# Ledger of designs, part 31: peptides against a protein of PDB entry 3KDP

Target 1, 230 residues: chain A of PDB entry 3KDP
Amino acid sequence: PFLIFIIANIPLPLGTVTILCIDLGTDMVPAISLAYEQAESDIMKRQPRNPKTDKLVNEQLISMAYGQIGMIQALGGFFTYFVILAENGFLPIHLLGLRVNWDDRWINDVEDSYGQQWTYEQRKIVEFTCHTPFFVTIVVVQWADLVICKTRRNSVFQQGMKNKILIFGLFEETALAAFLSYCPGMGVALRMYPLKPTWWFCAFPYSLLIFVYDEVRKLIIRRRPGGWVE

## One batch from the design tools (peptide; aimed at target 1 F168 F171 A175 A178)

Design b2_p18_5_s2 (made by RFdiffusion4, then SolubleMPNN; from b2_p18_5, 13 letters changed)
Fold by OpenDDE base, seed 4:
Parts: structure tokens; sequence; C-alpha cells
Structure b2_p18_5_s2 (fold): chain B 230 residues (1-230), chain A 18 residues (1-18)
């Protein structure tokens, strides 16, 4: 999200503090879940034939998987961001390069895609309106990621302890999202306005996309054992 | 001042939402 913000020079889709909350709050749970899953898999693994190569392959696979999932998460967040801005009159194409004027307090006549002029205050309200839905979208997509990560190696039935960690992670992320979205003062402190329930649903297509992607990936791995996707 | 501005923006945002 931050990279696209820099590259595209669009209005800030998510505040720095909120990004930190995502990175520290939501990404920790998947990391912990993976660490436990690796530990459990290592316990269940027959003697690794080649521990060095197998570890390297697993680390590469995990890094690639997380990188890909992270990209899909970012896409989901940006989708929500662009939807909100589009609903407020700013089409995605118009947002490109708009940051400089958007963040300038002295420019009170920034035009949207329809020629409506926006004051600095109005623009910031819209920007801050995007922060919470963006965050929530990331959280919802992370739910899918957690579920997918859980189902990658073993059938759902063999994952007793993994289920507890996953469930805990889902609750933690949801609680954090609810806290940041609806707790009084968060709008002032984090510039996150309360969300309409409808914005929670904007993430669902991306969650589904991640799910489909992972299932396809698993299918490819199953069909081509030892392939680059493993 | 930033907090006051943020409060004002929130109040305005609430008014717009209404």
Amino acid sequence: as target 1 above (230 residues)
Amino acid sequence: SVLEEAKKLLEKGEEIRK
C-alpha cells in the first residue's frame, strides 16, 4: 500500500499508524501460525532426507506464498480505497498524481472527476473515510489468508492445534479491527472514521480470490510434485 | 491544534454522514 502510494502519488490510502497496526497486529498471527505449523510439520515429518535443501525450499515457498498473498491483500485494500474515492467523485485515473495538490492546505479547489471542487477539509474527510475501510479490507483478506495457510499442507481434519491458533488469530484481528473502527476517539487519534457495515463486504471478493488462488496453487502442486510452485 | 482540527473534521464528517 505504501509503495503504491509513493509510486502512483495518490492520496494516502492508509495512515502510518494503521499500517503499523496491520503489520504488528495482523501479520504477527500468521507468522506465529506458520511457526507453529512448521514445528508441527517438523514433528510429523519423517527424517528429512536433506534438511538443508528441504528447509530452503520450504522457506522459499513460504516467502513466495506470503509475497503473493500480500500482493492480493494490497490489491484488495486498494480496491476498497478506489471504490470509496470513486463514490465520492474521484475516479482512479484522476487520483494519479493528485497527492501533491491533495495534501496542500492552500489549495481549496481540487477538482474531482466530475468537476466538483473540494476544499482541503473535505478532501481530508474523504481520505480519512478511506482509512478504516482499507484496514478492514486487509483484515478480512487476512482471514482468508489464515484459512488458506491452514489448509495448505494437511487436510482440515489433522489440524487440531493449528485450528486453535488460527481461531485465536481471527479473533484478535477482528477485535483489533472492531476496536480501531468503532472505538470512540479512534477517528481523532488514528483518523479512522466509523465504517458502515457495507464496507466489510467489499473485501469478500478478494478473500474469495485468495481462496481460489490457493486452491489452484494446491491443485498445481498436487499435479506436479516437485515443480517450481512447491 | 491538529487534534482540534481532527475533531472538527470528525464533526463535519458526522454531519455529512447524516
Scores: peptide ipSAE 0.008, ipTM 0.313, DockQ to the pose 0.025
OpenDDE base, seeds 1, 2, 3, 5: peptide ipSAE 0.000, 0.000, 0.005, 0.000; ipTM 0.262, 0.253, 0.261, 0.268; seed 1 fails the geometry check

Design b2_p18_5_s3 (made by RFdiffusion4, then SolubleMPNN; from b2_p18_5, 13 letters changed)
Fold by OpenDDE base, seed 4:
Structure b2_p18_5_s3 (fold): chain B 230 residues (1-230), chain A 18 residues (1-18)
Amino acid sequence: as target 1 above (230 residues)
Amino acid sequence: DVLEEAQKLLEEGRRIRE
């Protein structure tokens, strides 16, 4: 998200504090779950495969999969961001290069896509209105990621342990999202204004996309055992 | 106060655009 912010020179879609909350609060559980999966997979794969090559392949595959999932997550967040800004009169094309003027407090006549002038304060309100939905979108998309991790072909016993971690992760992420979205003072403290419940659903298409992606990935793995997609 | 006014204007603007 931050990289696109820099590259596209768009208004900041997600605050630094919110990014930290994602990294520390939401990404931690998936990382832990992965660590456990790797440990479990390493235990199960100890006998039949060359440990060095298989570990490397698995690490590369996992990193690639997570990289791809991360990109989908980012796309989901940006989608929500662009939708909110579009609803407030700023079409995506108009946002390109707008950052400089957007962040300048002395410019109080930034025009939206429809010619409406926005004061600095109004712009910042819209920007901060985007932060919460962006965060929530990431959380909802991460739900899909966590569920995908659950559906890996592992032993029933390993799935059970993963389920507990998954449930805990889902709860933690949801609780954090709810706290940041609806706790009084978060608008001032974290620049996260309250979110309409409808925005929780904005991420669902991307969650579905992640599910489809994972199923396709799994299908490819099943058809080509030992391929680069594992 | 300024933020509240800005929010009001934003809401009004949204209504106009809808």
Scores: peptide ipSAE 0.030, ipTM 0.492, DockQ to the pose 0.020
OpenDDE base, seeds 1, 2, 3, 5: peptide ipSAE 0.028, 0.026, 0.023, 0.026; ipTM 0.680, 0.637, 0.555, 0.682

Design b2_p18_5_s4 (made by RFdiffusion4, then SolubleMPNN; from b2_p18_5, 13 letters changed)
Fold by OpenDDE base, seed 2:
Structure b2_p18_5_s4 (fold): chain B 230 residues (1-230), chain A 18 residues (1-18)
Amino acid sequence: as target 1 above (230 residues)
Amino acid sequence: SVLEKAKELLEKGREIRE
């Protein structure tokens, strides 16, 4: 998110402190929970080809998986960010390169996509309004991501949710999201203004989409082992 | 009109937060 902020010169979608909260409070417990997930029965049955190379390959695969999860989360967050700004008159295309004027407190006539002028204070309120739902969206998307990453081939319905650590992680990140969203003082401390409950559902279609996609992917893998989708 | 109402709500929100 921060890299996109720099490259695209868009208004800051997520604060640095909030990013830290994601890394330490939201991502850490789920990551640990995945480490304790039971291996698929088929993985343990695979004979090692080359112990030296296989270890390296596994580390690369794990790294790729975590990278993909992070990308999916970021996409979900940006989706919510663009939806909020669009609802406030700023279309995505208009946001490109707008940061310089957006962050200038002396410019009080920044125009949105419809020609409406926004004061500095109004712009910052909208910006800070985006921080909370961006974070919440990451959490909601992560619900699906964590569930689908439990297995490589087996359906979620086949594997089940027996990992108590994973379940705890899901509740922990949800509780953290609620705390950061509704606790007094978070607007000042983290630039996260209170979120309307409706925004919790903004990411649900996206989460459902990736869930369905992953189930289809796994179905294909089961039918065609060694395929390109693996 | 919708955008004006939105701006009004944001302004009211600012007043509450200050």
Scores: peptide ipSAE 0.017, ipTM 0.398, DockQ to the pose 0.022
OpenDDE base, seeds 1, 3, 4, 5: peptide ipSAE 0.000, 0.000, 0.012, 0.012; ipTM 0.238, 0.202, 0.308, 0.315; seeds 3, 4 fail the geometry check

Design b2_p18_6 (made by RFdiffusion4)
Pose (drawn by RFdiffusion4):
Structure b2_p18_6 (pose): chain A 230 residues (1-230), chain P 18 residues (1-18)
Amino acid sequence: as target 1 above (230 residues)
Amino acid sequence: VFIVIGVVIFLVAVVVIF
């Protein structure tokens, strides 16, 4: 988001104070939760790891959290900023520029895609209404994430969901977001504004895509263990 | 226990949303 904020001079979809709600808020518990994960094989049957090679974090990993499942999480994140605004007037393209004027506190008279003229706090209350559910489609996608960052070889149907804590992290992560968006306060404290029902289910095809993509990876590997995918 | 607590919190959140 902060990257395109520079590219398409677009209204900032995800705000800063909004970001310290991901890893400090919703994300904390779900992550702590993997540490409670049983194995995938006789680990005490493999030679010991090797401090020089096979590191904790590596090429093949960053190529995943950033290069892959990372992007599919954003295509779902933007897609609902694009919905929050068009369902409220600003059909996408009439956005490719606004910021310069949009962020102006004096230009209270700005054309949308119909003619309607918005003040400052009038449209910002939508910009923050834009954060509030980017901050969700992010938590929504992290369901499909927290469930495939569970295993690294086994299908979820081979390993199952016996992690009676990781599941808590879900119920928490999700509900925490709702509370962070409906309590009389989170608006005037965090630029968090209540959401309309239709609004939550945005990232859903995307969460389910992240999900399906990861499952198919593992399968390939298990069918071709020396092959390219692994 | 965690699941029960989680379910309760979630149901409360669902009610809040609606």

Design b2_p18_6_s1 (made by RFdiffusion4, then SolubleMPNN; from b2_p18_6, 16 letters changed)
Fold by OpenDDE base, seed 5:
Order: sequence, then structure tokens, then C-alpha cells
Structure b2_p18_6_s1 (fold): chain B 230 residues (1-230), chain A 18 residues (1-18)
Amino acid sequence: as target 1 above (230 residues)
Amino acid sequence: DLVEKGKKLLEEALKLLQ
């Protein structure tokens, strides 16, 4: 998110507080929960691997897969951001280079894509209105990411949802997202304004995309053991 | 070098936001 903010000079899509809430609040308990996941049913059926060559290839492929998932997460957040700004009159093309004028307190006549003028206060309300749904979008996408991380080769349908700590992590992450989104005073304290409940569903296509992508990847790994996708 | 430059840019940008 931050790299696109610098390169495109768009209004800030995600605040520093929301980033800290993701890194410290939503990711830690789910990550610990993975340490308690049951071993895959096929782990002992794997052929002996060459410890020098096959480890390096597998680590690179895992790193690439996590990098790709992270890009899909970021795309989901940016999609939600652009939709909200478009609903408020700012089309994506108009946001390019707008940051300088957007952040200037003395400019109270910034025009949207339809010629409507926006005061500094109005612009900041819209910006902070984008921070919450961006955060919630990341949380909803993280549900899929956490679920797919349960196994390396088995389908989620084969492994099941036996880890109670993982279920607790998903609940805690969701409860934190709801608290930050709807608790009175969060707009002033954290610059996270209340979210319309409909925006929770905006991330679902991206969560589904991650889930389908990983299930297809795992299916390829199961059909071609020792291939370039492990 | 690129990662360190990226970290430095991130730190400078975080300082500008504070």
C-alpha cells in the first residue's frame, strides 16, 4: 500500500495506526495458532528429498506463493479504497497526483471528477472513511490466508477445521476489526470512521480468489510431486 | 541496498506523517 501511495501520489489509503493494528493485533494470534495445527495426513508418504537441492527450491516457491498472496491482499484493499472514493466523486484517474493538494489545509476548493469542490475537512473525512474498509478488507482476506496456511499439500476440505486455536484467532481478528470499525470515538482516536456493513462483502471475491488459487496450487503439487510448484 | 533504501524511505515517510 505504501509503495503505491509514494509512486502514484494518491491520498493515503491506509493509516499508520491501521498498519500497526494489522501487524500487532490481527496477525499474531493467527500465526501462533498455526504452530498447533495437526500434521498433514500425507507427510509420511513423501519420498526422500535431496536435502540440499529440494529444500532451496521449496523455500523459493513458498516465498513466491506468499509474495503473490500478499499482492492479492493489497489489490483487495486498493479495490475497496478506489470504490469508496469513486462513490464520493473521485475517480481513480483523478486521484493520480492529487495528494499534494489533498493534504494542503489551505486549499479548500479541491475539485472531484464531477466539478464538486471539497474542503480540507471534507476530504479528510473521506480519507479516514477509506482507512477502516481497507483494514476490514485485509482482515477478510486474511481469513482465507490463514485457512490455506493450515496445510502445504492437502486440501482444506481434507484437513478440516480441527484446530480450536485457529478458530479462536479468526474470531479475535474479526472482533477486533468490528471494535475498531464501530466503537464510538475511533474516528477521533484512531482516524477510523464507522464502516457501512456492506463494505465487509467487498473483500469476499478476493478471499475466494486466494482460496481457489491455493487449492489449485495444492492440487498441482499432489498430482506432480517434485514439480516446480512445491 | 534496495531493501535498506526502501526501509530508509519508509522511515522518512513515517517521520513526515508524525
Scores: peptide ipSAE 0.000, ipTM 0.285, DockQ to the pose 0.019
OpenDDE base, seeds 1, 2, 3, 4: peptide ipSAE 0.000, 0.000, 0.000, 0.000; ipTM 0.220, 0.229, 0.226, 0.221; seeds 1, 2, 3, 4 fail the geometry check

Design b2_p18_6_s2 (made by RFdiffusion4, then SolubleMPNN; from b2_p18_6, 15 letters changed)
Fold by OpenDDE base, seed 5:
Structure b2_p18_6_s2 (fold): chain B 230 residues (1-230), chain A 18 residues (1-18)
Amino acid sequence: as target 1 above (230 residues)
Amino acid sequence: DLIEKGLELLKKALELLE
């Protein structure tokens, strides 16, 4: 998100506080919960790795964890961001290069795509209204990300949802997201203005996409062991 | 009380970053 903010010079889609809430608030308990996941049913059927040639985290795993899945998460957040701004009169093309004027407190007549003028205060309300749905979108996508991380080869349907700590982690991150989104004063304290409940559903297609993508990947791994997708 | 103090400190920190 921050790279796109710099390159495209768009209004800030995700604040620093929301990033910290993701990294320190919503990700910690779910990540720890994975240590308590049961071993895959086929783990002992795999050949032992060569410790000199086979890294614990290979380049393919790094690409999946930090590249492809991260890009889908970012796309989900940006989709929500652009929809909210479009509903408020700012079409995506109009946002390109707008940041300089958007962040200038002394400019109170920034025009939207329809010629309506926006004061600095009005613009900041809209910006902070985007931060919360972006954050919530990431949390909803993280549900799928956490679930797919339960296994490396087996389908989630084969592994099941027996890890009570993981289930607790999903509820904890969701409860934290709801608290940060709807608790009075969060707009002033954290620049996280309340969102319409309907925005929680905006991320569901992306969560489904991640889930389907990973299930297909795992299916390929099961059918072709030692392939480039493992 | 601790939560309120933490939120106030966070608010002040955010103001300094503006």
Scores: peptide ipSAE 0.007, ipTM 0.344, DockQ to the pose 0.033
OpenDDE base, seeds 1, 2, 3, 4: peptide ipSAE 0.000, 0.000, 0.000, 0.000; ipTM 0.302, 0.235, 0.238, 0.219; seeds 2, 3, 4 fail the geometry check

Design b2_p18_6_s3 (made by RFdiffusion4, then SolubleMPNN; from b2_p18_6, 15 letters changed)
Fold by OpenDDE base, seed 5:
Structure b2_p18_6_s3 (fold): chain B 230 residues (1-230), chain A 18 residues (1-18)
Amino acid sequence: as target 1 above (230 residues)
Amino acid sequence: DLIKKGQELLEKALKLME
């Protein structure tokens, strides 16, 4: 998000406080919960790993987990951001290079894509209105990310949802997201204005995409052990 | 107040990165 903010010079899509809430608030308990996940049913059927060759496989898995999934998460957040700004009159093309004028407190006549003028205060309300849905989008996508991390090869349907700590982590993450989104005063304290409940559903296609993508990946690994997808 | 100060510092840092 920050790289696109710098390169495209768009209004800030995600606040730093929101990023801290993701990194320190929502991700800690879910990450710890993975330590309590049950071993995969087929773990004892795997051949001993060759330390020299299997390091490459682990690097590919790390690249997949942190690279591709992270990109899908970012795309989901940016999609929500662009939809909200478009609903408020700012089309995506118009946002390119707009940051300089957007952040200037003395410019109170920034035009949207339809010629409507926006004061600095009005622009900041719209910007902060984008931060909360972006955050919630990341949380909803993190549900899928956490669930897919339960297993390396087995389907989630084979592993099941027996880890009570993982379930608690999902509820804690969701409760924190709801608290930050709807608690009175969060707009002033954290620059997180309340969002319409419908914005929670905007992330669901991306969450489903991650889930389907990982299940297909795991299916390929099960059918072709030692392949490039592993 | 600490959150506001942190936000102000961050805004200043972002302005310096401009």
Scores: peptide ipSAE 0.006, ipTM 0.327, DockQ to the pose 0.022
OpenDDE base, seeds 1, 2, 3, 4: peptide ipSAE 0.000, 0.000, 0.000, 0.000; ipTM 0.229, 0.244, 0.242, 0.227; seeds 2, 3, 4 fail the geometry check

Design b2_p18_6_s4 (made by RFdiffusion4, then SolubleMPNN; from b2_p18_6, 15 letters changed)
Fold by OpenDDE base, seed 3:
Structure b2_p18_6_s4 (fold): chain B 230 residues (1-230), chain A 18 residues (1-18)
Amino acid sequence: as target 1 above (230 residues)
Amino acid sequence: DLIEKGQKLLEEALKLLS
């Protein structure tokens, strides 16, 4: 988010402190929880690991978690950001290059896409209004990520939800999201204004997309072992 | 194999951006 803020010169979509909360708060417990996931039902049918050729960590699992899912996650966050700004009169195309004027406290007549002038204070309220929904979108997308990363080949429906630590991780990240979104003073401390409950649902299509994508991928792997999808 | 290669490239890119 911060890199896009710099490169595209858009208003800051997510605060630095909030990014740290994602990296340290929402990702750490889920990552640990995966170490306690039950083995796949077919694990004993696999050939023994070759210590000379096989890496300790499955490259396919890493690439899935940080590559494809990470991209969808980022897109989900930015989608939420652009929706909020568009609802406030700033269309995505108008945001490009706007940062310089947006962040200038002495410019109080920045026009939106419809010619409405915005004061510095008004702009900052809208900016900080984006931070919380962006963060929550990331968390909601991470629910799907955490669930699908339980297995490499088996469907979630086949493996089940028996890992209590994983379930705890889901609750922990959700509780953190709720705390940061609704605790008094977070708007001042973290630049995260209170979230309208409707914005929790904005991420659901992306979570569903990730879930469906992974289930389809796993289905293809099961039907065509050693295929190009692996 | 193609997906794996693409995923590795994306992972590396994301690591550079993090």
Scores: peptide ipSAE 0.000, ipTM 0.242, DockQ to the pose 0.020
OpenDDE base, seeds 1, 2, 4, 5: peptide ipSAE 0.000, 0.000, 0.000, 0.008; ipTM 0.255, 0.262, 0.250, 0.291; seeds 1, 2, 4, 5 fail the geometry check

Design b2_p18_7 (made by RFdiffusion4)
Pose (drawn by RFdiffusion4):
Structure b2_p18_7 (pose): chain A 230 residues (1-230), chain P 18 residues (1-18)
Amino acid sequence: as target 1 above (230 residues)
Amino acid sequence: SFIVLGFVIFVIAVVVVI
């Protein structure tokens, strides 16, 4: 978001104070939760890892959290900022520029895509209404994430969901977001504004895409263990 | 216990949303 905020001079979809709600808020518990994960094989049957090669974090990993499941998480994040604004007037394209004027505290008279003229706090209360659910489609996508960052070879149906803590992380992570959005306060404290029902289910096809994509990866590997995918 | 707790919190959240 902060990247395109420079590219398409677009109204900032995801705010800073909004970001220290992901890893400090919703994300903490779900992550702590993997550490409780049983194995995928007789680990004490493999030669010991090798400090020089096969590192903790590596090419093949960053090529995943950043290059892959990372992007698909954003395409779902933006897609609802694009919905929050059009369902409220600003049909996408009439956005490719606004910021310069939009962020102006004096230009209280700015055309949308119909003619309606918005003040400052009037449209910002929508910009923050834009954060508030980008901050969700992010938590929504992290369901499909917290479930495939669970295993690295086994289908979720081969390993199952016996992690009676990781599941908690879900219920928490999600509900925490709702509370961070409906309590009388989070608005005037965090730029968090209540959401309309239709609003939450945005990232859903995307969460389910992240999900399906990862499952198919693992399968390939298990079918071709020396092959390219692995 | 964790699941139940989490479920209760979630139900409450659903009610708040509705």

Design b2_p18_7_s1 (made by RFdiffusion4, then SolubleMPNN; from b2_p18_7, 16 letters changed)
Fold by OpenDDE base, seed 3:
Structure b2_p18_7_s1 (fold): chain B 230 residues (1-230), chain A 18 residues (1-18)
Amino acid sequence: as target 1 above (230 residues)
Amino acid sequence: DLVEKGLEKLQKALELMA
């Protein structure tokens, strides 16, 4: 999010403190929970890895985690960001290069896509209004990400949801998201203004997309072992 | 006002840690 903020010169979509909350708050417990996941039912049927050639973390795993899932997460967050700004009069194309004027407190007549002028204070309210929904979108997408990471090959429906620590992780990150979104004072402390409940649902299509995508991928792997999709 | 000041201090501390 911050890289896009710099490259595209758009208003800041997600605050630094909020990013820290993602990295340390919402991701930590879920990541640890995966260490306690039950082995896949077919793990003992697989050929042993060659310890000299096969790495635990290979290029395929990195590509999957950061290249595919991470991209979908980012797209989900930015989608929410652009929707909020569009609802407030700023169309996506108008945001390109706007940062310089947006962040200048002495410019109080920045025009939106419809010619309405916005004061600095008004612009910052809209900016901070984006932070919370963006954060919540990431959390909701992470639900699907965490669930699909339970297995490499088996369907989630085959593996089941038996890891209580993973379930706890899902509740923890959700509770943190709710706390940051609705606790009084978070707007001042974290620049996260209260979230309309409807924005929780904005991320659901992306979570579903990730879930369906991974289930299809795993299905293909099961049907065609050793394929390029693996 | 005291709460606001406390929150402001917290914000500054968090920004320094970030």
Scores: peptide ipSAE 0.006, ipTM 0.353, DockQ to the pose 0.028
OpenDDE base, seeds 1, 2, 4, 5: peptide ipSAE 0.000, 0.000, 0.005, 0.005; ipTM 0.296, 0.271, 0.295, 0.322; seed 2 fails the geometry check

Design b2_p18_7_s2 (made by RFdiffusion4, then SolubleMPNN; from b2_p18_7, 16 letters changed)
Fold by OpenDDE base, seed 5:
Structure b2_p18_7_s2 (fold): chain B 230 residues (1-230), chain A 18 residues (1-18)
Amino acid sequence: as target 1 above (230 residues)
Amino acid sequence: DLVEKGLKLLQEALELMK
């Protein structure tokens, strides 16, 4: 998000405090929960591998897969951001290069894509209104990411949802997202204004995409052990 | 209230680091 903010010079899509809430608040309990996941049913059925070459290749492939998932998460957040700004009169093309004028408190007549003028205060309300649904989008996508991380090869349907700590992590992450989104004073404290409940569903296509992507990847790994997809 | 106060202080600290 920050790299696109710098390169495209768009209004800030996600605040620093919100990023810290993701990294420290929403990710810690889920990450710990993975340590308590049961071993895969097929772990001992794997063919012997070369401990030097195959381990290094596998680590690189896993790193690339997580990188791709992270990119899908970012795309989901930006999609929500652009939809909200478009609903408020700012089309994506109009946002390119707008940051300088957007952040200038002395400019109170920034025009949207339809010629409506926006004061500095109005612009900041819209910006902070985007921070919350961007955050919520990341949380909703992280549900899928956490679930797919339960296994390396087995489908989620084969492994099941037996880890109670993982389930607790999902609820904790969701409760934190709801608290940060709807608790009074969060607009002032965190620059996160409340969002309509319908925005929680905006990320669902991306969560589904991640889930399908990983299930297909795992299916290929099961059918072709030692392939370039593992 | 305590959580809100803590989060506000965190926000202020982060703003000072900019």
Scores: peptide ipSAE 0.006, ipTM 0.319, DockQ to the pose 0.033
OpenDDE base, seeds 1, 2, 3, 4: peptide ipSAE 0.000, 0.000, 0.000, 0.006; ipTM 0.280, 0.292, 0.228, 0.291

Design b2_p18_7_s3 (made by RFdiffusion4, then SolubleMPNN; from b2_p18_7, 16 letters changed)
Fold by OpenDDE base, seed 5:
Structure b2_p18_7_s3 (fold): chain B 230 residues (1-230), chain A 18 residues (1-18)
Amino acid sequence: as target 1 above (230 residues)
Amino acid sequence: DLVEKGLELLKKALELLE
C-alpha cells in the first residue's frame, strides 16, 4: 500500500496507525496459534529432508507467503479503497497525482471527477473513511491466510478445525477489527471512521480466491511431490 | 488508564506527523 501511495501519488489508502494495528494487534494471536496446530496426517510418509540442500523455509514458501498472497491482500484493500472514493466522486484515474493537493490544508477547492469542490476537512473525512474498510478487508483476507497456513500439503478439509487457539485467534482478530471500526472516538484517536457493515463482505471474493488458490496448489503438491510449487 | 494514556500518546504522535 505504501509503495503504491508513493509511486502513484494517490491519497493515503492506509494509515500508519492502522498498519501497526495489523502487525501488532490482529496478527500476533493467530501466528502463535499455529504453534499448537496438529501435525499433518501424512508427515511421516514424506522423504527425509536433506539438511544440506533443503532449507526449512525454501524459496517457494517465501514467494508464496510474501509475494502472491500479499499481492492478493493488497488488491483486495485497494479495490475497497477505489470503490469508496468512486462513490464519493473520485474516480481512480482522477486520484493519480492528486496527493499533493489533497494533503494541502490551504487548498479548499479540490475538484472531484464531477466538478464538486472539496474542503480539506471533507477530504480528510473521506480519506479516513477509506482507512477503516481497507483494514477490515485485510482482516477478512487474513482469515483465509490463517486457515491455509494450518497445513503445507493436506487440504483444510482433511486437517479440520480442531485447534481451539486458532479459532480463538480468528474471533479475537474480528472483535478487534470491529472495536477499532465502530467504537466511538476512533475517528479522532486513530483516524479510523466507521464503515457501513456491507463493506465487510467486499473482501469475501478475495478470501475465497486465496482459499481456492491454496487448495489447488496443495492438490498439485499431493499429486506431484517435489514439484516447483512445493 | 494505560489504554487511555496509550491512545493519547498515539494522538500526539499523529499530530506531530501532520
Scores: peptide ipSAE 0.008, ipTM 0.347, DockQ to the pose 0.033
OpenDDE base, seeds 1, 2, 3, 4: peptide ipSAE 0.000, 0.000, 0.000, 0.005; ipTM 0.291, 0.277, 0.236, 0.313; seed 3 fails the geometry check

Design b2_p18_7_s4 (made by RFdiffusion4, then SolubleMPNN; from b2_p18_7, 16 letters changed)
Fold by OpenDDE base, seed 4:
Structure b2_p18_7_s4 (fold): chain B 230 residues (1-230), chain A 18 residues (1-18)
Amino acid sequence: as target 1 above (230 residues)
Amino acid sequence: DLVKKGKELLEKALKLLE
């Protein structure tokens, strides 16, 4: 999100506070929960990894986490961002290069895609209105990400959902997201304005996409070990 | 192979941004 903000010069899609809430609030407990996940049912049937060549964190794992899944997560967040801005009169193409004028408090006549002029205060309200839904979108997508990260090869249906700590992590991150979205004063304190309940559902297609993508990937790995999908 | 392709694409993209 921040890279696209710089490269495309669009209004800030996700604030620093919301990023910190993701990194420290919604990601930590789920990540810790994975340490308590049951081993894959076939793990003892696999050959031992070579500790000299096969790192626990390798380029393949990083590529999967940041390249594949991270890209789908970013797309989910940006989808929500663009929908909200479009509903407020700013079409995606109009946002390109708009950041400079958007962030200038002395420019009070920035036009939207329909010729409506927006004051600095109005623009910042719309920007901060995007932060909370973007954050919630990431949380909803993280549900799927956490579930798929339980295994590298086996289907979630084969592994099951027996980790109570993982389930607790899903509830914790959801409760935190709800607290930050609906607690009075969050708009002033964190610049996270209240979220319409309907925005929680905007990420569901992307969560489903991640889930389906990973299940298909795992299916291919099971059928063709050592294939290009690894 | 996907990792290799992804890395190559990322490197190309970064070079274009410089």
Scores: peptide ipSAE 0.000, ipTM 0.236, DockQ to the pose 0.015
OpenDDE base, seeds 1, 2, 3, 5: peptide ipSAE 0.000, 0.000, 0.000, 0.000; ipTM 0.227, 0.232, 0.238, 0.300; seeds 1, 2, 3 fail the geometry check

